# Peptides against a protein of PDB entry 5OK6: the designs that were tried, part 1

Every score and structure here is a prediction.

Target 1, 215 residues: chain A of PDB entry 5OK6
Amino acid sequence: ELPGLDSQWRQIENGESGRERPLRAGESWFLVEKHWYKQWEAYVQGGDQDSSTFPGCINNATLFQDEINWRLKEGLVEGEDYVLLPAAAWHYLVSWYGLEHGQPPIERKVIELPNIQKVEVYPVELLLVRHNDLGKSHTVQFSHTDSIGLVLRTARERFLVEPQEDTRLWAKNSEGSLDRLYDTHITVLDAALETGQLIIMETRKKDGTWPSAQL
Structure headers, positions and changes below count from the first letter of each chain, unless a header shows other numbers.
Peptide ipSAE was made for these designs. It is ipSAE averaged over its two directions, with the distance scale d0 held at 1.0 Angstrom where the peptide's residues are scored. Compare it between designs on one protein only; published cut-offs may not apply.
A fold fails the geometry check if it doesn't show the stated peptide or something in it is severely misdrawn.

## One batch from the design tools (peptide; made by RFdiffusion4, then SolubleMPNN)

Design b1_p8_1_s1 (from b1_p8_1 with E6T)
Fold by OpenDDE base, seed 5:
Structure b1_p8_1_s1 (fold): chain B 215 residues (1-215), chain A 8 residues (1-8)
Amino acid sequence: as target 1 above (215 residues)
Amino acid sequence: SEFVETFA
């Protein structure tokens, strides 16, 4: 049931559980297209539930680059293109107004950076490949806060590397050369890895030599 | 291999 307009406003915009609540690491937040949200604001502030300003179903179509993989467009800006709502507030809006048919929610996680918490709208998409087959990649999303160790473990899993096999990572840099990712404890952010970057998993040969050492 | 050449 759709609650009263004042109740909707208080539920969504409050500082404890609504849009203005503090970010907490690990929690889910959701993107809402800015124009829809502004229409909703106008509707609930208008005080007339029968107003022509009724926003209709939530429709985030303009935020998506495609309707196949549901990737976000590049360069979206909070407050300009979308607003962020905590899970509870998002679920209220969806229950009240619905979500466009077939459209997935845009769920993102709060991450903790050294001096700030933020909703990670754009996780890093890395192209994982094996050293001996650069043409077959696995695109995998990682948080900026994920460790290089996690990237390595993920690559091992995707390529079905046996536990006894030794592996290491290289990143293709902007100059086209390869940088060895020696420290597996630093984050994706610390390593300055970016979306679309090629990450090469090198597997040690049975003879104990590394393929890259032949140069 | 392409890997070795890229690494060089």
Scores: peptide ipSAE 0.046, ipTM 0.769, DockQ to the pose 0.702
Fold by OpenDDE base, seed 1:
Structure b1_p8_1_s1 (fold): chain B 215 residues (1-215), chain A 8 residues (1-8)
Amino acid sequence: as target 1 above (215 residues)
Amino acid sequence: SEFVETFA
């Protein structure tokens, strides 16, 4: 059973804990398809709980590129394609109206950038490969705020590199050449890494030499 | 470099 319409509006749209609440780094926010949300607004503003404007269950189908990996479509725009809700508001709506069967929630994190907090709707997807087997890639998502060191550690884990083995990263740039990622303390954003970019992990040889040094 | 070309 739904709560009162005014109560719904206050829970979701209030400026303190609802849609308009301040962003805080590390918090989870959720995407809601814009048309559904507008229908909900019309419903709760109409004053009649039995209205034909009832929005039904949340359906984010139009935001997804596929129903296998549940990847978002590219180029979605906040306020046009979707709205962002904090976790509490999202969970209220789901509890009241339900979520379309089989659809996962679209959860995203607030990140801290130098001048702004934002919900990171599109994390960076990097293609991780080894220098000696470019045909076997691991696609891994990273925040723009993640360090290159984390990318390296993640690559080591995915390729089951032993702790005693030394590794380093190269990024394939827009010109098709390779740039060495020397500083592991800078972020993915600072390194200007982009979705779909190839990142090559080079492993030091047992003799102490680097494969790239002999080429 | 040869390395860049090899991995490009």
Scores: peptide ipSAE 0.044, ipTM 0.764, DockQ to the pose 0.237
Fold by OpenDDE base, seed 4:
Structure b1_p8_1_s1 (fold): chain B 215 residues (1-215), chain A 8 residues (1-8)
Amino acid sequence: as target 1 above (215 residues)
Amino acid sequence: SEFVETFA
């Protein structure tokens, strides 16, 4: 049996452990499709557990662009398309109502940006390539708060670069030119890297010269 | 190199 409707409301909407609680960096939050959530709200506010407003299983289908890798649709907006719940609240709802069969939870992390915490719904997907094989990319997700150094390390790992090999990154900009990512301490956000952007890992030649020296 | 040829 479901908890009392008032209890459900208090557990999900409260400012301590529910939807209204402050964001804390590193925490997991979950997306809930807005229409389902609104129906749930109507249900628990209606006072009748047998009401026709029963929301049924959580179904986030409309948030996904595909059911293969469960990517979110682009351009989803908090409060319009989905609501964000902390892990505890999400798990309560799943426990009470279930989640649509085969559908994964949409888990996202709180990140710390300058002067604000945010649930990072859309991590940055970068296309990592090697300078000498631009046709073979690794698509990797990064937080906006991840450093360029992490991007470089990730690229090195994906391409199995040996520790003694020297590497550096370039970003293909919107103008089609290449911008050198000199500072590895700045973030993906600071570097203004965007989803779908090509990031080229250049490996230093054995002769000590860089392939890009002729650019 | 492909890099130079593509982006020079």
Scores: peptide ipSAE 0.045, ipTM 0.768, DockQ to the pose 0.855
Fold by OpenDDE base, seed 3:
Structure b1_p8_1_s1 (fold): chain B 215 residues (1-215), chain A 8 residues (1-8)
Amino acid sequence: as target 1 above (215 residues)
Amino acid sequence: SEFVETFA
């Protein structure tokens, strides 16, 4: 059932449970295409439920790069391309208006950075490779708040590295050189890792030497 | 290794 227009406005824009509520780390928020949201605002502010300003079902099509993997377009900007809603508000809108058939919700997590909390719209997608087979990559998503240690463990798992094998990471930088990721306790953000960046897992030789020692 | 050859 579609609530009254004033009730809709209060539920979605309410500072306690709506769009303006404080961000909390680990919570899910959802993207809503900006033009649809503006149409909804106009509809509920108009005060006439029979108005021609009815927004229809939520349609996020313009936010997607493709309809196969449902990747977001690059460079989307909050307030220009989309609005962020907490899970409760999103689910209300979906229940009232529906979501375009076949489109997945665009769910993102709140992350805690040193000075701020934000919704992480774009997790970091890294290309993981082994030092001896650069042509075989595994693309894996990480949060900016994930540790380098997690990246290393993930790489070891993807490449089926045995527990007794010693491994370490390198990142290929924008200049084409390699940066050794010494500290596994720093975050992906601290290491300034970016989407599409090549991360090389080096495996120690049986003789105890590192392949990179010959660089 | 390919690593050394690529980045040396």
Scores: peptide ipSAE 0.045, ipTM 0.770, DockQ to the pose 0.845

Design b1_p8_1_s2 (from b1_p8_1 with E2P)
Fold by OpenDDE base, seed 1:
Structure b1_p8_1_s2 (fold): chain B 215 residues (1-215), chain A 8 residues (1-8)
Amino acid sequence: as target 1 above (215 residues)
Amino acid sequence: SPFVEEFA
């Protein structure tokens, strides 16, 4: 059973803990398809709980590119395609109206950039490969705020590199050449890494030489 | 770059 319409509006739209609450780094926010949300607004503003404007269960189908990996469509725009809700508000709506069967929630994190907080709707998806097997890739998501060091550690883990083995990263640039990622303390954003970009992990040989030194 | 031939 649904709570009162005014109560619903206050829980979801209030400026302190609802949709308008301040962003805090590390918090989870959720995407809601815009048309559904506007229908909900019309419903709760109508004053009649039995109205035909009842929005039904949350359905984010139009935001997904596929129902296998549940990847978001490219180019979605906040306020046009979706709205962002904090976790508490999202969970209220789900409890009241339900979520379309089989659909996962679209959860995203607030990140801290140099002069702004934002919900990172599109994390960077990098293609991780080894220098000696470019055909075997691992696609891994990273925040723009993650360090290159984390990318390297993640690559080492995915390729089962032993702790004693030394590794380093190269990024394929827009010209098709490779740039060495020397500084592992800068972020993915600072390194200007983009979704779909190939990142090559080079492993030092047992003789102490680097494969790239002989090329 | 070191691995240019692998991308040709």
Scores: peptide ipSAE 0.033, ipTM 0.710, DockQ to the pose 0.251
Fold by OpenDDE base, seed 2:
Structure b1_p8_1_s2 (fold): chain B 215 residues (1-215), chain A 8 residues (1-8)
Amino acid sequence: as target 1 above (215 residues)
Amino acid sequence: SPFVEEFA
């Protein structure tokens, strides 16, 4: 059964454990479609559980670009299109009202940037390929805070590269040029890698030469 | 470079 309306409000909006709680890196937060949330606010602030303002089940349909892969629409804005809730608050709402049939939760992680914590709504999706087989790609999601080293390790894992094989990464630019990712300690953000960008893993030849080496 | 052209 639904808890009392005042209890719902306190639980979800409480600044210590609810919507206004501080962001902590690594924690999961969830997106709630703004109109649903506003309807919920109206319902619980109305003081009548029998009111026609009952929000129904959580429905995030308008946030999704597709219902196949459940990708988010681009350009969504916090406070305008959606509200962010910490995991505990999200689970309470789902428990009380349910989630629209078939819709997955929209879970995102808090990341630590130099001067701010942020829920990373749009992680970077990179297209990983091998230099000798550009037609076979692995799409992998990375945080902006992930290192290039992690991208390289991930590529090596996906392509089953043996530990003794030497590899390095190139990023294909929009102009068609390739930039070598020399420093593996910088982040995806620092390297300015973007969603949909092709990342080429080059494997060193047995003779010790690189395929990209000039004649 | 040939590599850049090949992978362009």
Scores: peptide ipSAE 0.032, ipTM 0.711, DockQ to the pose 0.213
Fold by OpenDDE base, seed 5:
Structure b1_p8_1_s2 (fold): chain B 215 residues (1-215), chain A 8 residues (1-8)
Amino acid sequence: as target 1 above (215 residues)
Amino acid sequence: SPFVEEFA
């Protein structure tokens, strides 16, 4: 059932559990298309539940680049294209108005950066490949705050590398050359890795030599 | 750089 308009406003916009609440690392937040949200604001501020300003179902269609993988369009801006709501507020809106049929929620995580917490709207999608099979990639999402070590572990898992096998990573740079990712303790952000970037996992040969050393 | 010849 749809609550009273004032109750809706208080539930969604309050500073403790609503849109204005503090970000907490690891929490899920959800994107709501800006035009829909503004329509909702107009509706609840209008004071008439039967108003023609009723926003209808949440529709995030304009935020998606495609309806197959449900990737977000590039370059979306908070406050211009979308608003962010904490999970509780999002679920209230969905329960009250519904979500457009077939659309997944746009769930994102709060991350802790050195000087700020933010909702990571664009996690980094890396193309993981093996040095000897560059044509077979695994696309995996990582947070900017994830370590290179996690990228390496993930690559090992995806390629079913045995524990006794030694591996290391290379990143293909913008010039097409390969940069060795020596420090596994730095983050994806620190390494300046970006979406679509090819990451090559090199496996040490049984003779103790690295394939790259012979090139 | 390593594997340059392997990349197209």
Scores: peptide ipSAE 0.031, ipTM 0.712, DockQ to the pose 0.244
Fold by OpenDDE base, seed 3:
Structure b1_p8_1_s2 (fold): chain B 215 residues (1-215), chain A 8 residues (1-8)
Amino acid sequence: as target 1 above (215 residues)
Amino acid sequence: SPFVEEFA
């Protein structure tokens, strides 16, 4: 059932449970295409439920790069391309208007950075490779707040590294050189890792030497 | 830098 227009406005825009509510780490927020949201605003502000300004179902098509993997387009900007809503508000809108057939919701998590909380719209996609087989990459997503230790553990798991094998990470930087990721306790953000960046997992030799020491 | 030569 579609609530009254004033009720819709209050539920979606109120500061307690709506768009303006404080961000909390770990919570889910959802992207809504900006033009649809503006149409909805016009509809509910118009005060006439029979108005020609009815927004129809939520359609986020313009936010997607493809309809196969449902990747977001690069460089989307909050307030220009999309609006962020907390889970409760998103679910209300979906229940009232529906979501375009076949489109997945665009769910993102709130992360806590040193000075701010934000919705992480673009997690970091790293290309994980082994030092002895650079041609075989595994693309894995990480939060900017994930530790390098997690990246290493993930790499070990993807490459089926045995527990007794010792491993470490290198990152290929923008200059084309390799930076050793010594501190596994720093975050992906602290290490300035970016989407598409190559991360090399080096495995220690049985003789106790590192392959990189011979390069 | 180690392994850089393999990317050139």
Scores: peptide ipSAE 0.035, ipTM 0.698, DockQ to the pose 0.279

Design b1_p8_1_s3 (from b1_p8_1 with E2Q E5Q)
Fold by OpenDDE base, seed 5:
Formats: C-alpha cells, structure tokens, sequence
Structure b1_p8_1_s3 (fold): chain B 215 residues (1-215), chain A 8 residues (1-8)
C-alpha cells in the first residue's frame, strides 16, 4: 500500500536510512533511473496523491544496453543517469510502485577503496581463457577489490582444473604482449585489469615444465 | 599455438 507522500519522502530521502546514508562496505545498493526518480520526487513534493505526476512503475530500461544479459550501458553517471539507493529504500519504492515486469533490479555492492567507499556500478569483466585454447573464453565479473588469487581460483573452477594441477595467470597488456601476474595477493585494481581484458590461465605440463618456458 | 604467438 502506498503511504502518505511525506512519509515516502522521509523514508527515501534521509541521511540515516535513505539516499543520503553513509556507504558501508559490503552493503547492497540499487540503481534507479534518474528520470523516474525525479518524477517520483516531483510527485511526493507536490503534496497531491492524485497528481498527474504519479511516476508509475520503476523502469530502468534506458540504463540497459540489452534485455538478455541485462548489461548496463557504458559511461552511465551517478546523478545524471541514475541515483543510488540503499536496499531498504529500494525495497520500499518497489513495494509502493512496482518494478517493470521482467526487469531485474540493478544491485551493486559497496566496495572499500584505499581512501573511500564506493558503490561499484561497473565490476571488471575479464575474459578468461586457457593457454591451449584462446578461442574458448569465459567472461566473469570481478570486483576491483578482488584479489588476483580469486581470479585464478575462479579460472580453475570454470575450466574444471583438478586440485593437483598447477596453474598461473597472464594478462594481455595494451601493447599486445603478456604480463605475468606473479603476485596473487594484489587486487584487480592494483593489477590495472580492465573490462574486456584477456586473462590467460597457463597449466603446468605433466613433465613439470611450463608451456610458456619454451619461448 | 596461439598462446606461443601471443606470448612471443
């Protein structure tokens, strides 16, 4: 049931539990298309529940580049294309107005960067391949804060590498050469890995040699 | 292999 307009405003637009609340690492936030949100603001600020400014169902269609994978368009900007709401506020809006049928929520996590908390709207999509079959790739999303170790473990899992098999990672750099990812404790951000970047998992040969060592 | 070509 739709609560009073003032109550809606207080639930969504406040510094304690609403849009203005502090970010906390690990929490889920949700994207709301900016035009819909502005329409909602106009509606609740207008003070007339029967106003023609009623926003209708939440519709984030313009934020997606496809309706198959529900991938976000590139280059979206907070405050221009979307607003961010904490989970509680998002769920209130969905309960009050509904979400466009078939459209998934755009959930993102707060991550801890060196000097700031940030909602990670664009996780890094890495193209994982095996050294012996570059034509078969797995696209996997990682947080900028995920370790290279996690990337390696994920690659091993996707390619069904057995525990006794030894593996290591290479990243294709901007010059087209391969950089060895030696330190598995640094983050995706520290390694400067970017969306679309090719990550090659090399598997050690049964004879104990590495395929790349032949070069 | 493609890997060798990419690595070299």
Amino acid sequence: as target 1 above (215 residues)
Amino acid sequence: SQFVQEFA
Scores: peptide ipSAE 0.034, ipTM 0.736, DockQ to the pose 0.762
Fold by OpenDDE base, seed 4:
Structure b1_p8_1_s3 (fold): chain B 215 residues (1-215), chain A 8 residues (1-8)
Amino acid sequence: as target 1 above (215 residues)
Amino acid sequence: SQFVQEFA
């Protein structure tokens, strides 16, 4: 049985633990399709549990680009396309109404940017390649707050680079040229890396020279 | 180099 409508509203909209609670870095939040959420709001505010405004199971189908990888559509906007709920609130709603069968939750993390916290709905998806084999890419998601160093380490891991091998990164820019990612301490955001961007891992030759030496 | 050819 569903909790009382007022109880539902209080739990989900509670300022301490609900939708409006402060964001904390590292916490999980979940996307709820806006129309469903608005329907839920109308339902719980209506005062009649048997109302025709019953929202039914949570269904985020319209947020997904595909049902294979469950990738989000591009360009979704908070407050317009979806609502963000903290984990507790999400779990309450799921327990009360259920989630569409086979549909995964849309879980995202709070990240801390220099001046704000935000739920990172769209992590940066980079295409990692080796300088000598551009046809074999590893698509990996990174937070905007992740360091270039992490990108490099991830690339090394994916390509099974041995510890003694020296590697460095290049980013293919919008002009088609390559920008060297010298500073591994800056973030993905600082480096202005974007989803779909090609990141080339260059491995130093055994002779101590770099393949890009002539660039 | 291969790298130059691919990225120049």
Scores: peptide ipSAE 0.031, ipTM 0.717, DockQ to the pose 0.602
Fold by OpenDDE base, seed 3:
Structure b1_p8_1_s3 (fold): chain B 215 residues (1-215), chain A 8 residues (1-8)
Amino acid sequence: as target 1 above (215 residues)
Amino acid sequence: SQFVQEFA
């Protein structure tokens, strides 16, 4: 059941527990399509529950590029295309107004960047390949805060690399050259890896030499 | 290197 309009406003816009509350790493936040949210604001600020400004169910359709994998459109901007709400606020709105049938919630995590907390709307999608078989790629999502070590471990797992086999990573840069990812302790962000970037896993030969050193 | 060129 819908609370009073003033109660809705206080619950969602409250600076301590609502939309403007501080971000905390690891928390879940949700995207709400901007036009719907503005309609909701107009409705609750109008003070008339019978107003024609009733927003209806939450509809994030315009934020998706497909309805199969429910990928977000590229280049969406906070405050222009969507609003971010903490989990509690999102769940209140969904309980009050509902979510468009068939649409999944757009849940994202707060990550800790060097100088700021941020909701990571776009995790990095890397194309993982083996050095000897570029035709078989695995697309895997990583946080900007994930380590290169995690990328390497993930690649090893996807390609079913045996524990005794030694592997290392290369990244194809924007200039078309390959950058060796020496330090596995740096993050995806530190390595400046981007969505769609090719990451090559090289496997050491049985003789102890690396393919890249012999070609 | 030739290796880099193959992936370029």
Scores: peptide ipSAE 0.031, ipTM 0.727, DockQ to the pose 0.238
Fold by OpenDDE base, seed 2:
Structure b1_p8_1_s3 (fold): chain B 215 residues (1-215), chain A 8 residues (1-8)
Amino acid sequence: as target 1 above (215 residues)
Amino acid sequence: SQFVQEFA
């Protein structure tokens, strides 16, 4: 059973716990397609639960570029294409109206940037490879706030590198050359790494030399 | 790139 229309409005739009509540790093927020949300607003503001303005189930179809991997379209804009709701509000709406059959929720995390909290709608997808086998890649998502150290650890894990093996990272730049990622404490954002960028993990040889030193 | 190919 649907709550009263005023109750729905208060739960979802309440500035303390709803759409307008402050962002907190690490929390999950969800995308809702803008037209559906506007229809919902019209419905609950209309004051008649039996009105023709009933929004139906949540349908985020227009936000997806594919229905296989459920990847978001590029260039979506908050307030124009979608609204962001905190987890509690999202779950209320799903419980009241349902979600279109087969569609996954679009969950994103709040990240903390130097001067602002932001819902990271587009995390960075990196192509991780080994220096000696560029044909075998692992595509892994990272936050812009993740450290290069985490990228390196992730690469080591994916390629089953033993703890005693020494490794380092290179990034293929826009000019086609490789830039060494020396500082593992800087973030993906600081390193200006981008989605689709090739990241090469180099493993030190048993003789103590680096493969790249022979170039 | 040529450099990546040489590195591999």
Scores: peptide ipSAE 0.031, ipTM 0.722, DockQ to the pose 0.310

Design b1_p8_1_s4 (from b1_p8_1 with E6T A8S)
Fold by OpenDDE base, seed 5:
Structure b1_p8_1_s4 (fold): chain B 215 residues (1-215), chain A 8 residues (1-8)
Amino acid sequence: as target 1 above (215 residues)
Amino acid sequence: SEFVETFS
């Protein structure tokens, strides 16, 4: 059952718990396709529950590039393509109007950057490989705020590297050369890693030498 | 080298 239109507006648009609330690191926010949201706004502001402006169920189809992995289209812009709602507001809307059958919610996290909080709509998707087998890759998403150390640990886990094995990372740069990721304490952002970038995990040989030393 | 040729 739909609440009163004024109540809907207040719950979704308020500055404390709604769309206008401050971003807080670690919180979940959700994307809503812009046209639907504008339709909803028109509906609730119109004051007629029986209006032809009824928005129907939330449909984010236009935000997705595929219905297999439900990846977002590239280059979506907040305020143009979508709006961001905090979890509570999103759940209210879904409860009231429903979500298009089969579509997953587009959940994203607020991250803390040096100067601001932002909803990380596009985490960095890295292609992890081993130095000796490029054919076995793992595509993994990382936050810009994740450390290179986490990338390394993730690579080790995905490739089932034993704890006693020593590993390090290389990134393939845009010029096709390899850059060593020496500092594991810096973030993905600091390292300027980008989606689709190849990250090579090198494993130290039993003799204590590195495979790359032979290049 | 244990590195693949692609990266040499």
Scores: peptide ipSAE 0.042, ipTM 0.768, DockQ to the pose 0.573
Fold by OpenDDE base, seed 1:
Structure b1_p8_1_s4 (fold): chain B 215 residues (1-215), chain A 8 residues (1-8)
Amino acid sequence: as target 1 above (215 residues)
Amino acid sequence: SEFVETFS
């Protein structure tokens, strides 16, 4: 059963624990489709729980590019296409109104950048490949704040590289050439890696030579 | 190799 309209508004919109709360790194936030949220606002501000302005279940369908992988559409804008809510507020709304059957929640993490915290709506999707089989890729999501070292470890894991095997990364740049990722301590953001970018894992040969040494 | 060809 729905709580009182004023209670709903205070629970979701209050500046301390609701939509306006401070962002904290590592915290989960959720996307809500803007039109639904505006309808909810109109409903709870109307003062009549039996109003025809009842928003119904949360439906984020217009935010999704596909219903297979549930990828977000590109170019969505906060405040225009969606509203961000902290986990507690999201769970209250889902409890009160429900979520459209079959739709997953759109959960995102707060990340800490050099000057600000923000909800990372679009993590970087990298195409990981091996130097000797560029046709077989693993698409993996990374935060902009993840290290190149994590990308390397992830690639090693996905390709079942043994601990004793030595590996290193190359990134295909905008000009189509390859840049070696020497520093594994910098972030995905610092390396300017982008979604859809090809990352090549090179494995050292048993004779101790690198395949790229021929260049 | 495919790697060398891509790099060259």
Scores: peptide ipSAE 0.042, ipTM 0.766, DockQ to the pose 0.751
Fold by OpenDDE base, seed 4:
Structure b1_p8_1_s4 (fold): chain B 215 residues (1-215), chain A 8 residues (1-8)
Amino acid sequence: as target 1 above (215 residues)
Amino acid sequence: SEFVETFS
């Protein structure tokens, strides 16, 4: 049997462990489709556990653009399309109502930006390529708060670059030209890297010259 | 190189 309706409300909406709790960097939060959540709110506020307002199992189907990779639709907005719940609250709801069969939870991390914490619903998906094989990409997700250094290390790992090989990054900009990512200490956000952007890893030649020397 | 040819 489900917990009492008032208990459900308190466990999910409270400011200590529920929806209203402060965000903490590194914590996992979960997306819940807004209409389902509103239905749940109506149900628990209605005071009748057997009411027709029972929300049923959590169904986030409308948030997904595909059921293969379970990618979110673009342009979803918190409070309009979904609500965010901390892990504890999410797990309560799942335990009480279940999750639609086959759907994965939509787990996201809290990130810390200079002046705000937020749940990073849309990590940056970069297309990593090598300078000499632009047709073979590794698509990798990064946080906006990840450093360019991490992007470079990730690229090196994906392309199996040996430790002694020297590498650097270029980003293809909106104008179609290449911007050198000189500072590896800045973040993906600071570098204004965006999802779908091509990031080229250049490997230094054995002769000590760079392939881009003629650019 | 492909890099130069593509982006020069």
Scores: peptide ipSAE 0.042, ipTM 0.766, DockQ to the pose 0.845
Fold by OpenDDE base, seed 3:
Structure b1_p8_1_s4 (fold): chain B 215 residues (1-215), chain A 8 residues (1-8)
Amino acid sequence: as target 1 above (215 residues)
Amino acid sequence: SEFVETFS
């Protein structure tokens, strides 16, 4: 049931549980298309439930680049293209107005960066390849807060590397050269890895030498 | 390897 307009406003904008609540690492937040949200604001601030300003169903269509994988468009900006709501507020809006048929919710996680919490709207998509077969890539998403060690373990799992095989990672940088990812304890952010970046898993040879030693 | 050929 749709609550009163003042109640809606208080519920969604409440500083304790609404849009302005503090971010906490691991929590889920949701994207709402900005124009819809502004229409909702106008509706609830207008004080007339029968007004022509009724926002209708939540429609995030303009935030998606495709309706197959439901990937977000690149370069979306908070406050311009979308607003972020905590899970509770999002679920209230969905229950009150509905979500456009067929559209998935745009759920994102709060991550903890060195000095701030942030909703990670764009996780890093890395192209994982083996050193001896660069043409066969696996695209895998990682958080900026994930360790290089996790990237390596994920690559090993994806390529079905045997436990006894020794592996290490290289990143192809913007200049086209290769950067060795020595420290597996640093994060994806610390390593400055970016979406679309090629990550090469090198496997040590049976003779104990590394293929890259021949470069 | 393809790695060496591509990046050497």
Scores: peptide ipSAE 0.033, ipTM 0.732, DockQ to the pose 0.846

